Peptides against a protein of PDB entry 5Z08. Designs and how they scored, part 193

Target 1, 168 residues: chain A of PDB entry 5Z08
Amino acid sequence: RQKDEWAKKTSSLMKQLDWFIGEHLGAMLAAEELGGPVVGELMEIDPDDLSAGFNAHGKLKKATSQPDLDRRQRRIDDIWGPQDEQGQAHKRKRGADEALAASAEMRDLIEQLMNKLVEAGGDNSATYVEIPRESAAARFLVRSKVAMFHPNDARRLRLVDFGRDLDD
Target 2, 222 residues: chain B of PDB entry 5Z08
Amino acid sequence: GLPRLIDAIEEASKIPAKRRQTPIKPTIEKLTTHLYTHGASPDSLLRLADLLTLRNHLDQASLAAITRNLYPSSTVSDEVVLRFIGALGHGQLKPTLALQALFLRWLVMVYHLLENPGVLGQVYGVLFDLLDTAAIRPQLCHLLALVTRRKHVRPFRIQAILTLSRQTGGDPNLTGLLRVFKNYYPEIIVGDATKGRASAFKHPDPQWRQHLDEIQQRRSEA

## One batch from the design tools (peptide; made by RFdiffusion4, then SolubleMPNN)

Design b2_p20_6_s1 (from b2_p20_6, 11 letters changed)
Fold by OpenDDE base, seed 1:
Structure b2_p20_6_s1 (fold): chain B 168 residues (1-168), chain C 222 residues (1-222), chain A 20 residues (1-20)
Amino acid sequence: as target 1 above (168 residues)
Amino acid sequence: as target 2 above (222 residues)
Amino acid sequence: LSLEEQLRLLIEEISRLIRK
C-alpha cells in the first residue's frame, strides 16, 4: 500500500514536472539560449530592442537584415525579424523546435542529476553530472537553487541535497 | 642591426636547446636591448610575431622577454595583429596561456598604433569566445573594452557575459566589460549580475607607455 | 510563486520521495 502510494505520488509529480517544463520553461529557455532575456530575470530590455540594436545616437536601429550577423544573432533576427507572413510561419516553427529542444535538454539534465544523486548513495563527490556546456537549463537550475556547480569545475553540476539537514 | 639578430634567433629557433652549439640567451639579450633602445620596424615586428606565435624551440622566458620589449617604432600592421590573434586559445600548437596573456596585454598597449583598429573589430567574435579562459580573461576584457562598438553589443553576447559573470562569482573584468556594453545599451542592469567591483581598465604598464612614447617621438624627428 | 520557486518545490519534493 505505501509503496503504491509512493509510486503514484512520484508519477504524479513527474508528470507535473514534465508539464511545467514543456508548457512554461521550454520557450523561455529557448529564448535565453538564442540570446533573449534570462529566464526569470527582469531584464528591463525589450527583446525587440536588443535584437534591433542601437544607432550611433543610442536610438534603436530598425531591424535591417544585415547579412554579416553572427549565426546566433541571425536566429534572434529570424525570431524577431519583419512580420512577413512566410517569415512568421518559419519563426513559429523554429520557435517551436527550439522550445522543444530546450525542454528536452532540461528534462534530460534533471534526470541525470536525479539519477546521480540516487546512485551516489550519500557520497557527495559522486553526485556530479558532467555537462557538455553551460546551458540555459543548467543556469536556471542553479538560479532556482536546485543545482550547484562544483566550486572548482563549472562543467560539473550536482543536485542540491534536500534530504540532508542544512545543520550537518 | 635588428634584422641580423632576428636571423640568428630564427636559425636557433629551429634547433632544440640541447643541440645548439651556442647559447641563445646572449643573442636574446642583444635583441631585447636593441628593441628597448630603438623599437621594431613593421617588418621586424612581423618576423618577431612569427617567432612568438609559431611553435619553435625557443624557451618561454626568451619569448616573454621579447614580448615585454616589443616596442613598435612605427605602426602595427593588420598582419602582425592577426598573428597574435591566431595564437590565442587552446591547442598543442598554440603558445602557452601565460604568453597569450602577454600578447593581449601588448595589443592593449599598442592599440593606438594599429594601422587599422577595425581589424580587431572584425575578429571580435574570436576574442569574445575566449572569455571563458580564466588565464587570459583580464587582458582579453581590457582589449574587448577598447574594441567594442555598438555593432558588437548583441543580445547573445550580453547574455554570455551575464552568464559567465555568475559562473565566475562576478569577475571584475567581466563587470567592467559589461559596463562598456551599458554605454551602448543603458538598459543593461549591471548591479544584479555583479556583486563585485568593476575593472576600470587602466593602462597595464605606465612605464612601458612612457618608453613607447619616447621611441615614437624619435621617429617623428628623423 | 516565481518559476524558479515552482521548479524548486517540484524537484525538492521528487528528490525527497526518491530517497525514501
Scores: peptide ipSAE 0.277, ipTM 0.357, DockQ to the pose 0.227; fails the geometry check
Fold by OpenDDE base, seed 5:
Structure b2_p20_6_s1 (fold): chain B 168 residues (1-168), chain C 222 residues (1-222), chain A 20 residues (1-20)
Amino acid sequence: as target 1 above (168 residues)
Amino acid sequence: as target 2 above (222 residues)
Amino acid sequence: LSLEEQLRLLIEEISRLIRK
């Protein structure tokens, strides 16, 4: 009975987290990744304000070095490309795609952080996840005081251990 | 007078140096001396902008010397500004990047003399897209710092600068431009890429400014 | 609640449940 209640509660909270990420954070994280405002400071940036502002000529040619960074800049260029009616539809679609991508990145990162915390069995050195880049998701987790960077390596992120502080 | 000197240089610019009957250098020296002493009228500025920006047979040293002495005696028209902006970028028909950097420096130094400062705001995208060009980036960031308004600070441009800042190892000019952006949107987290030293965008040439002020004062007294 | 606080509360609660 208690195990079933635990499982139900965990499932409910995971659903709430997924909803929170998908419905509220994803677009804001995408906006931050796209060089918009920081998540949580501008509650009033209407997705429509994101749609209105980008003139067609903002194509910074990203140097071709890392394909994934180039993909995001292409996505930025694609989200913010020429405001023709077709351009606005493509912009909305790309905005939605970036919000989905940001949501997925946040979900995956949280999952990895939680899994590493469970696997480490109390060894803080084993709780670090290697992150390929400092994402808006990673920064948001740190600002939320949910995650911490390794003191000597900003590529390593760990979940804050909320369990230890309660038993002391 | 200045118009006759410009006429002579325009004609010489059509002819390859090896085919000129007379050396152009003495005429360029007369022009630069005249410009230093009297400045250029709006009409003369337009003609000189064409000489500087259009492909011709003038040597780079002559073009640079004209640009360094391009003191406006009055205002700078939108047409003159657009000639210099149109000369920016990559291409076989474009001036050298070294000369483009001098044009951008000139625009910074004469910004307060523009008839319509808004003209640079209209071409903001063209300027911004050139930030990846290292050779002109310092002067370009300075010009953008002067031109930037709230309407130009957009998410994609913030990200573009952040990305370019990471790729360049934290170019202080890009960090300086991000600080200008932050003045309009304080919520811009200038991430780790901006922990570096920012450029203060000081006047490029205080002596040039002083001399420009002297030329401008003579006009107000006339 | 700020977005940061909301996320913190959710993750804190989940983390406590996973450790039990």
Scores: peptide ipSAE 0.272, ipTM 0.348, DockQ to the pose 0.239; fails the geometry check
Fold by OpenDDE base, seed 3:
Structure b2_p20_6_s1 (fold): chain B 168 residues (1-168), chain C 222 residues (1-222), chain A 20 residues (1-20)
Amino acid sequence: as target 1 above (168 residues)
Amino acid sequence: as target 2 above (222 residues)
Amino acid sequence: LSLEEQLRLLIEEISRLIRK
């Protein structure tokens, strides 16, 4: 019974997190990654205004490769450009694809960070995830005080251990 | 073709306007029309970057017109980027601050087409040291917002922005840049430095962006 | 709540649950 309640609560929170990432953060992360405003502070982008533009179901292409970084920067221009109707459909699709890619990157990064924290068994040295680049996702997690970079290596990111009493 | 137009402008740029046998304006108009329609190849971009950044006898209106139509048809090389960066700041041989602002705006708008975005990170200090130049600060902060990585966020630069923000009465572009810094160091207090609204660093010209995308799409089909 | 605060609260709560 308690395990089932725990599982339900965990599942509910994971769904809320997934929704929050998908509906609110994805577009803004994509925008930041593409050279737009920093997530949260610069644009009072009404999350509703962002969500209304980015709700297109684009397929997550797994292309984590370097060439796609250049493609992401191109898409801010598509996302934040004036809404002209026909060019908007391709831009909306491209924007949606970037929002989805950014959402997927954030989800994957959070998952890796959580997994490493669990696997490390209290060894702080083993909690670091190697990140291929400083992404908008990584920056947002750090800014949110959820993650921390390694002091000497910006390619290593760890989840803040919220379970450790701050008193030690 | 574009190379011949550039040749004619290069030759004309060596001669003061009053001593030219033919007016250059019609050739500039042909060049800008060509650039608007087809964009510039990497080789043409380099030649145009030299025309824009080196001291010559071209008028400011012509230089601005070329810059506003400087659509890359493909990628932007490190060499082209470095020409524009080298043209920044104060000096008798440097372009006007108004033209420098256009160059920075251009770099922002083509940042995604750079062959090596890391080249701007290598010259980060040069860019950062120009933040006190009010005429170029808006575009400079925008470019720095794109370029900034953790390695660039140093205590002395944080303090420099905070100091400059106080001195400027809270320039929203500096506040925007400080928010980018805060992504790497959450302990940075932005609010105390600036009572003002931060700049969102939106794309400087949506129409220019759209037209660039059209030019770039034609490359992928060719 | 800021987006940052919302994310922090969600991840904090999830992290606490996963460790229990």
Scores: peptide ipSAE 0.267, ipTM 0.369, DockQ to the pose 0.247; fails the geometry check
Fold by OpenDDE base, seed 4:
Structure b2_p20_6_s1 (fold): chain B 168 residues (1-168), chain C 222 residues (1-222), chain A 20 residues (1-20)
Amino acid sequence: as target 1 above (168 residues)
Amino acid sequence: as target 2 above (222 residues)
Amino acid sequence: LSLEEQLRLLIEEISRLIRK
């Protein structure tokens, strides 16, 4: 009974986390990865805004002014995306795809971090995940005080041990 | 100290080996020993980067030995990074491709110590355009795997890496880099060219990493 | 709650459950 309740509660929280990542974080993480604002500085990012891209200062590029970057991106959309007639639909789809990718990256990273925490059995040295890059997702986890980098290796990230801090 | 050793090597580097009054090898050994023990300060790193990247009369073995012991004691400046990036590619004034591979390997190993990791992102195009150079491709792909952000994953680069992957018979490093691209764009159809083994881009030298960590720890305690 | 705080609370709660 207690194990079943635990499993249900864990499952429920995982669903909430998945929802939170998908509905709230994904677009913002995508924006940060595109050179937009840091997650939390812009509370609402429309997928359309992601498609417009960001300038070097993290400001939304207005659709009109950077034809050359748009041309190179249009070529991928032309090569790999369905040629849907309306240029707006392609932009929205791109923004959605970027948000989805960012969400997937965050989910995968959290999953890896949690798995390592479980596998380590309390050994902090064994809890580190090797990250291929410092992503917006990784940075967000660190800013959230959910994860920490290894003191000497920024490629190693671990979940903060919330359980041990209570027993000490 | 390290500055005096660098001074001696700089002066020796201006003179052809056959015209040197004293063998440089003992000084190189002292330098590499010092670097191994203490690392290089930012100022020393810049001077060493110039010695490594500029055409001079130092032998390849000496340059390689310095590069293999180029432990930063602190951070790595943008200027140091740009010296190494500027040394990449083909040209009569460029270092050998073997040495360039060592530079790229070094950049991979010290990436976490860069004062501004974004500097590599700014020169992403320069790095990416060198992927056709087989001799440096493994380390270049590894560096690009670290540097790549969503803004760099562009259609023309996706197409370029796919084309190059086909041309190379599915180089595992290119496949590894394409997997990094796929993290940003899952819809990237990695055609038949990427059915091969992908590189995991593991740390090139765990012992070097450990020793770097020891050097860096001493800085944090000082 | 900031997004950071919301995420922290969720992961903290999950982490505590996984360790039990």
Scores: peptide ipSAE 0.276, ipTM 0.375, DockQ to the pose 0.265; fails the geometry check

Design b2_p20_6_s2 (from b2_p20_6, 11 letters changed)
Fold by OpenDDE base, seed 2:
Parts: sequence; C-alpha cells; structure tokens
Structure b2_p20_6_s2 (fold): chain B 168 residues (1-168), chain C 222 residues (1-222), chain A 20 residues (1-20)
Amino acid sequence: as target 1 above (168 residues)
Amino acid sequence: as target 2 above (222 residues)
Amino acid sequence: MSPEEQLRLLIEEISVLRAK
C-alpha cells in the first residue's frame, strides 16, 4: 500500500515536472540559448562567462566582466531589433521550435542524470553523465543546485543525491 | 594632472560666473581633453560625479561637456552610480532633465564597468517610477532593459508598463522593456498595444564605445 | 518561487521518493 502511494506520488510529481519543463522552462531556456536573459536572477551569465567554464562547485568562473554587457546588448539588438510582421512570425515559429528543443534537451538530461544515479549503486564516480556542450539546460540544473559538474571536467555532470543528504 | 584641474573647477563652481576673476572655459577644455586622452580614475569619477549632480554655479554646457567625456579608466563604484541615480527626477535641487538623460546614457555605456551591477537592481523601484518622465524615458528604458531581473518583474509593474504604453500610444521603448519582462514571464499577455515597434536598445554611441575600449585596453597593459 | 527553486523542490521530492 505505501509503495503504491509512493509510486502514484512519484508519477504525479514526474507529470508536474514534465509540465513545468514544457509549459514554462522550455521557453525560458530557449530564450537564454537565443541570447535572451539567463533563466533566473543570474543574468550576469554572459556567454563569455560561460566560455570561462564552471569552477569545482559549478559556479561560473569569473570571466572578465567587459564582454558581458556587449553580448547582452547585441542579443537585445538581435532579439528585439526592428522586425517586420513577417520577421515576428518567423521568430515566433523559431522560438516555438527552440522551446520544444530546449524542453526535450532538459527532459533527456534529467532522465539520464536520474538513471545514472540509480545505476551507480552508490559509486559517485559512476554517476556522471557526459554532456556534449554546456547548454542552458545544464547550467540551469547547476544553478538550481540539483546537478554538479565534475571538478576537473565540465563535460561531466551528475545529479545531487538528495536521498543521502536526508539520512545524514 | 587631473586632480589639479578638478580642484580648480570645484573652487570655480562655488562662485557665480559673473563674479569669477578668471574664465572657467579654458580649464573645462583642459579637463575634457585630459578625460578624452586618459579617462578618469575611480577617485576622479567620484569628484566629477559630485560636480555634475550637486547644485553649483557651473553652466549647463560645461556639465554636458564633462559628461560626454566621462570615460572611466578603470571600474565604476557603487558610490558613483548612486550619485547619478540620486540626481534623477523632479526637484529644485536636481539637474536638468537634459543632463539627467545624459547621465542615464552614460550609465548604459559604462554598465559593463560597474563594480557591482546589483546596485542598480537595489534602486530599481526609483528608476521604474520615473518612466512617466518623457524626457528621460528612452535612456531609462534602455538602462532598465539591462538591469531587469526576475525579482523586478512584478504584476504591478507589468500593469504599470501596459497602462503607460496605452497612454503614450505605444512608446517603442516601453514596448522594448515589456518584451524584456516577457522573457522572464512568457505568460504576460501583451495586449494589442505591444504589437507595435519595439526599441532594440542599440548602443547609443559606437564611437564613444570604441574610444572607451581603447582607454580600457591601456589599463590592462599597465 | 523561482524556477530554480521549483525545479529543485520537484527533483528533491522525486529523488527522496525513489530512494525509499
């Protein structure tokens, strides 16, 4: 009975997560990838800050602050430049396609991270997922404190084990 | 050097133009030439911010000339930023709206040099409440587009922009700012008023930018 | 709640339930 209730609750939460990713987070992630604001309060993540990589704690290495504003300004210009009605329709379609792509990327990444954590059986070295690039999705997971980069390899991401932190 | 020029201008600023023994214009020209060539240190920026924002006997042309040549050689401190923010709005002791627009333009152009960009986020409400002031609205919207974070995008501010956009006949700068808000909350129903042209908030002065970059590069080599 | 906080709460709750 308790296992069934936990399974139902897990299923409900997974549906809520899927809805949150699809209806809200995907569009925000796509906006970040297209050069819009960073998802959340860390608008200071200039793509140049992203190029500097993350420290061992998943924090962006302080890139030199100068390139950040220029890229954001260019992004504002590129995103919000004078668009004719046709350009707006094309951007809306592109934005919708990018939101779907970002949602899919986030879902796949979360699934891989969760699966690797289960498969590792307590071996922290086996919990890492290899990511092809530092995406808006990967950065968001790190900012959310649900994932961490490998200290020596920013291409390796692992899920934070919340189950262990409650038992200690 | 620059400190001596500032000393001379500070002393002259205490005296009405008609009572000055020596014309200040040659000293202002020397100052602006020095600023154009070398930029201003953080200490010099603070002193110049006080000259620009506090009520004194300097003429508007001199104040505008200093502001147009106010190239930081290094970073811009919170204290300097707060001097310029404190100078905004209506009041007998405030600078002219034309000069305030130049200050906002300057803040946009040096935003990447702020020691703490978060300081502008702390005064976001003060900036936002000035959007009804037409004379400074273009530069203010541009600055807010740079400063806005999720925490600033509140229902009352969304409604305020929508209302003001309707009242102004769809000011492109307000539409641009509302698009920035929509990036944080896509569910914002941008009414028919936002189907119009939005400002892209392009850099206000590419030549000034290039010259600033040259001054900043010399600092990295020193 | 921020999107970051919302995601964290969802993943945390899911992770705790899966570990049981």
Scores: peptide ipSAE 0.474, ipTM 0.399, DockQ to the pose 0.300
Fold by OpenDDE base, seed 3:
Structure b2_p20_6_s2 (fold): chain B 168 residues (1-168), chain C 222 residues (1-222), chain A 20 residues (1-20)
Amino acid sequence: as target 1 above (168 residues)
Amino acid sequence: as target 2 above (222 residues)
Amino acid sequence: MSPEEQLRLLIEEISVLRAK
């Protein structure tokens, strides 16, 4: 019974996390990646205006391996490109796609971090996920104090083990 | 006046050079002369930024000439800055890397005239990720040296510069940027990668600066 | 709560529950 309650609570929290990432954090992360304010800094940008531009319903077409450079530049072009109706629709679509991409990146990164922590079986050296870049997602996790970079290698990120700190 | 010259160039920019009834060169020369003499208002800067950054039929020499004479008579808006930032990187619709280097140099030279210097700090990540592009790296490092604050100096960026410095054989501009980082975090071990000469990030064009100051002084007297 | 605080709370709660 208690295990089932914990499983249900975990599932509920995972859904809340997924919702938070998808509905709020993805847009803010996308904004940060776009050169907007750092997540949590006083955005004079009405979150509603950013969120209204980032309608989450765009099907992520499989991100073809376009170089990371192409994504950021596309993002700037999407923000500052021609403001014609087609441009606005493209901006909204691209903004939505970027929010979705940021959300997906955050979800994937959290999942990898959690999985590595479990797989490591207490070996701290095995808890690190290799990140191809320091994304807004990675930075946000570190700022949130839920992840830490390897002291000697900023391409390696690990989840803070909140479970162990309770037993000490 | 300047607006009419911009109008003529905007119209010409829509038409391929081979289909233009009149050569654009004389109009470009008039524009550049006007810019050199009077500078560009914020409104004119925005229009010129669009001409420089958006894909059109203007030749590279004309675009470069406009950029070299792009003296602000007043401040530089965030919108103008972001047009130039949006033009950076790789893509078929992007300006040439040579022109992008001129844009970055321009941003360095007008940095003190930005209405909000913080706007560049907001796009810091975009700028930083372009460091791999050798053609724009010198000007990019200089701009980043001006823009960098403590909040931008992150372990991953330190490591990225160190890695890139090793890969480039110790590019002096990267070493210069690492020194800027070290000002915020003295504990940064710049290692063997930075034993080389660092760029001092001197003003790219002292004559351009002097002429800009003269244009800006005329505004303060008016 | 800041987004950072909210994420931390969620991840912390999830992590504690998964460790049980």
Scores: peptide ipSAE 0.484, ipTM 0.400, DockQ to the pose 0.268
Fold by OpenDDE base, seed 1:
Structure b2_p20_6_s2 (fold): chain B 168 residues (1-168), chain C 222 residues (1-222), chain A 20 residues (1-20)
Amino acid sequence: as target 1 above (168 residues)
Amino acid sequence: as target 2 above (222 residues)
Amino acid sequence: MSPEEQLRLLIEEISVLRAK
């Protein structure tokens, strides 16, 4: 009974995660990959005002406001040049395609990270996923404190093991 | 002349050292002596860049010796630059990280001779993504310090350097690069982690520079 | 809630459930 409830809850959370990635995160990641603002607080930074995202210690500030979906799309559109009608349509389509690609990359990366953690069976050395590049997705996971780079190899990323009781 | 020396080395590079009829070392020494005395033309530079960057049977000491004597007698083409950039990073077919560090050092030292300095700006992302590689980081930061323009200073790159700086315990070269970024965006809060000693990115080899200048002056007089 | 915090909470909760 408890296992079934956990399985249902896990499934529900996975759906929520997929929704979050697809509906919100993908566009922001795409904007970052295209040279736009960094996902999160850095998105609120005017390209001319980079200080807003950083505190006196060089840490990202905590995002105070949910970035509006409209702001995300505008930033993608702003990255891709002139406001001509044909240019806007091409920008929107390209933006949508890039958002889909970024969403797919994030989903795949999370899946790999989760699978490696399970497969490792507690061996921390076996938990690392090799990433082909330092993507916006990878950076976001690290900033989210969900993943960590290998201390000596930034091509190796692991999921933070939240299931490990801190008491060990 | 230099072309004949390169021909001989190219042919020898195709053959494992144990199967060579003659030792290559004397030919390498003649090449390096010639390079030291006269420098390399653009055509010779391209051929040498291929020898240095492509997988062949030349030993690491020979490759390093050629790189240390790779004085341009004229300009450095985009093609030559791109050969060296393409050789950077991890891979079985790529040169050793030690040799890559020498290539980056060379690019720093000849930066003022590039036909198109903008070519490095076009591959800025490729260079930047290699900052995690400790073995080449000092030279890479120096090169990036020369190449960086306002268009390259993006929030994600600022954050990447800050993150890497924390992970490395405040590498002075990363701090130096952050200072370059701050020149374009003074509002960048370089946290307390950057209170550390930053690299000044001084010329890596003043003697090499002086000798390069002598080679370059001979061309202007001819 | 920041996107980072939201992702973290989701993954944390999933991870804890999968470890049980």
Scores: peptide ipSAE 0.472, ipTM 0.398, DockQ to the pose 0.283
Fold by OpenDDE base, seed 4:
Structure b2_p20_6_s2 (fold): chain B 168 residues (1-168), chain C 222 residues (1-222), chain A 20 residues (1-20)
Amino acid sequence: as target 1 above (168 residues)
Amino acid sequence: as target 2 above (222 residues)
Amino acid sequence: MSPEEQLRLLIEEISVLRAK
């Protein structure tokens, strides 16, 4: 029973994470990769925008798919400035595609990091994921204090083990 | 076509303005119009990079006009990038600092089109050492913000930027770059002089970006 | 909350649950 509840909660949180990445983070990451501002400290993200996806109970509101694309594009547009109407459709598509790609990269990276941490079974040397490039996603994870680079190898990234008691 | 226009400008660039038989301005205008409409191929970009970075007899206004219209129709090669990087700094044979700032701005705006973004990381030291040059610092910091990786964030560079920030009275571009450094090393103590407003490193020219996207889209459809 | 903080909280909570 308790394991099932934890599994359900984990699944719910994973959905929230996926939503957060897709709806909020992907566009900003894409903007950084495209030569925009660095995600986070250089961008004031309205905290209300982060919470807007959640109901009063912290559950994901069923986001309708179409508004999500427009939000992503709007964020890119907000970063890069006003766009003229005629180029908007192609820009919207490109911006959406870039945001989707950035979201996918972040999701994949988080998944790999989480999987490696579990697979390592306490061996810190085995917790590192080899990253092909230092992406906006990787930098964001480090800045978020959820991941750390290997001290001697910037191609190796590990998830912070929040499950270990800090006292060990 | 574009190659013929470049040929004409290359030949004119070898001759002092006072000795030219024909004014170059109409040819420059044709070139810039063509670039605005169609962009530049990789081969054309290389030739134009040489015209922009090598000492010749072209006037600064013409060089600036070419740079402002230097839309890549496709990718930007390492060779093109290195031409612009090699043109940076002080020296009698180097372009003016004003033109160098335009080159850096251009590199920022086309960063996503580089065939190998890592090439800029390889010359990171060269770029970083130019931060004391005030005239190019804003664009240089922006470019470095894009290029910086953990491997570049070294103690000596952290100290250098902190020192320079103090010396400049807290240049917001340096503060912005230091924030990028802090993404890799959160423990970086930003001294009181750096508590000022940081640059957000927004895209330098949204309209230019839009037009670039239109040019790039036409290539994908061809 | 910053995006960084939001991500951290989510990852932390997930990580703690997965470790149980």
Scores: peptide ipSAE 0.466, ipTM 0.399, DockQ to the pose 0.288

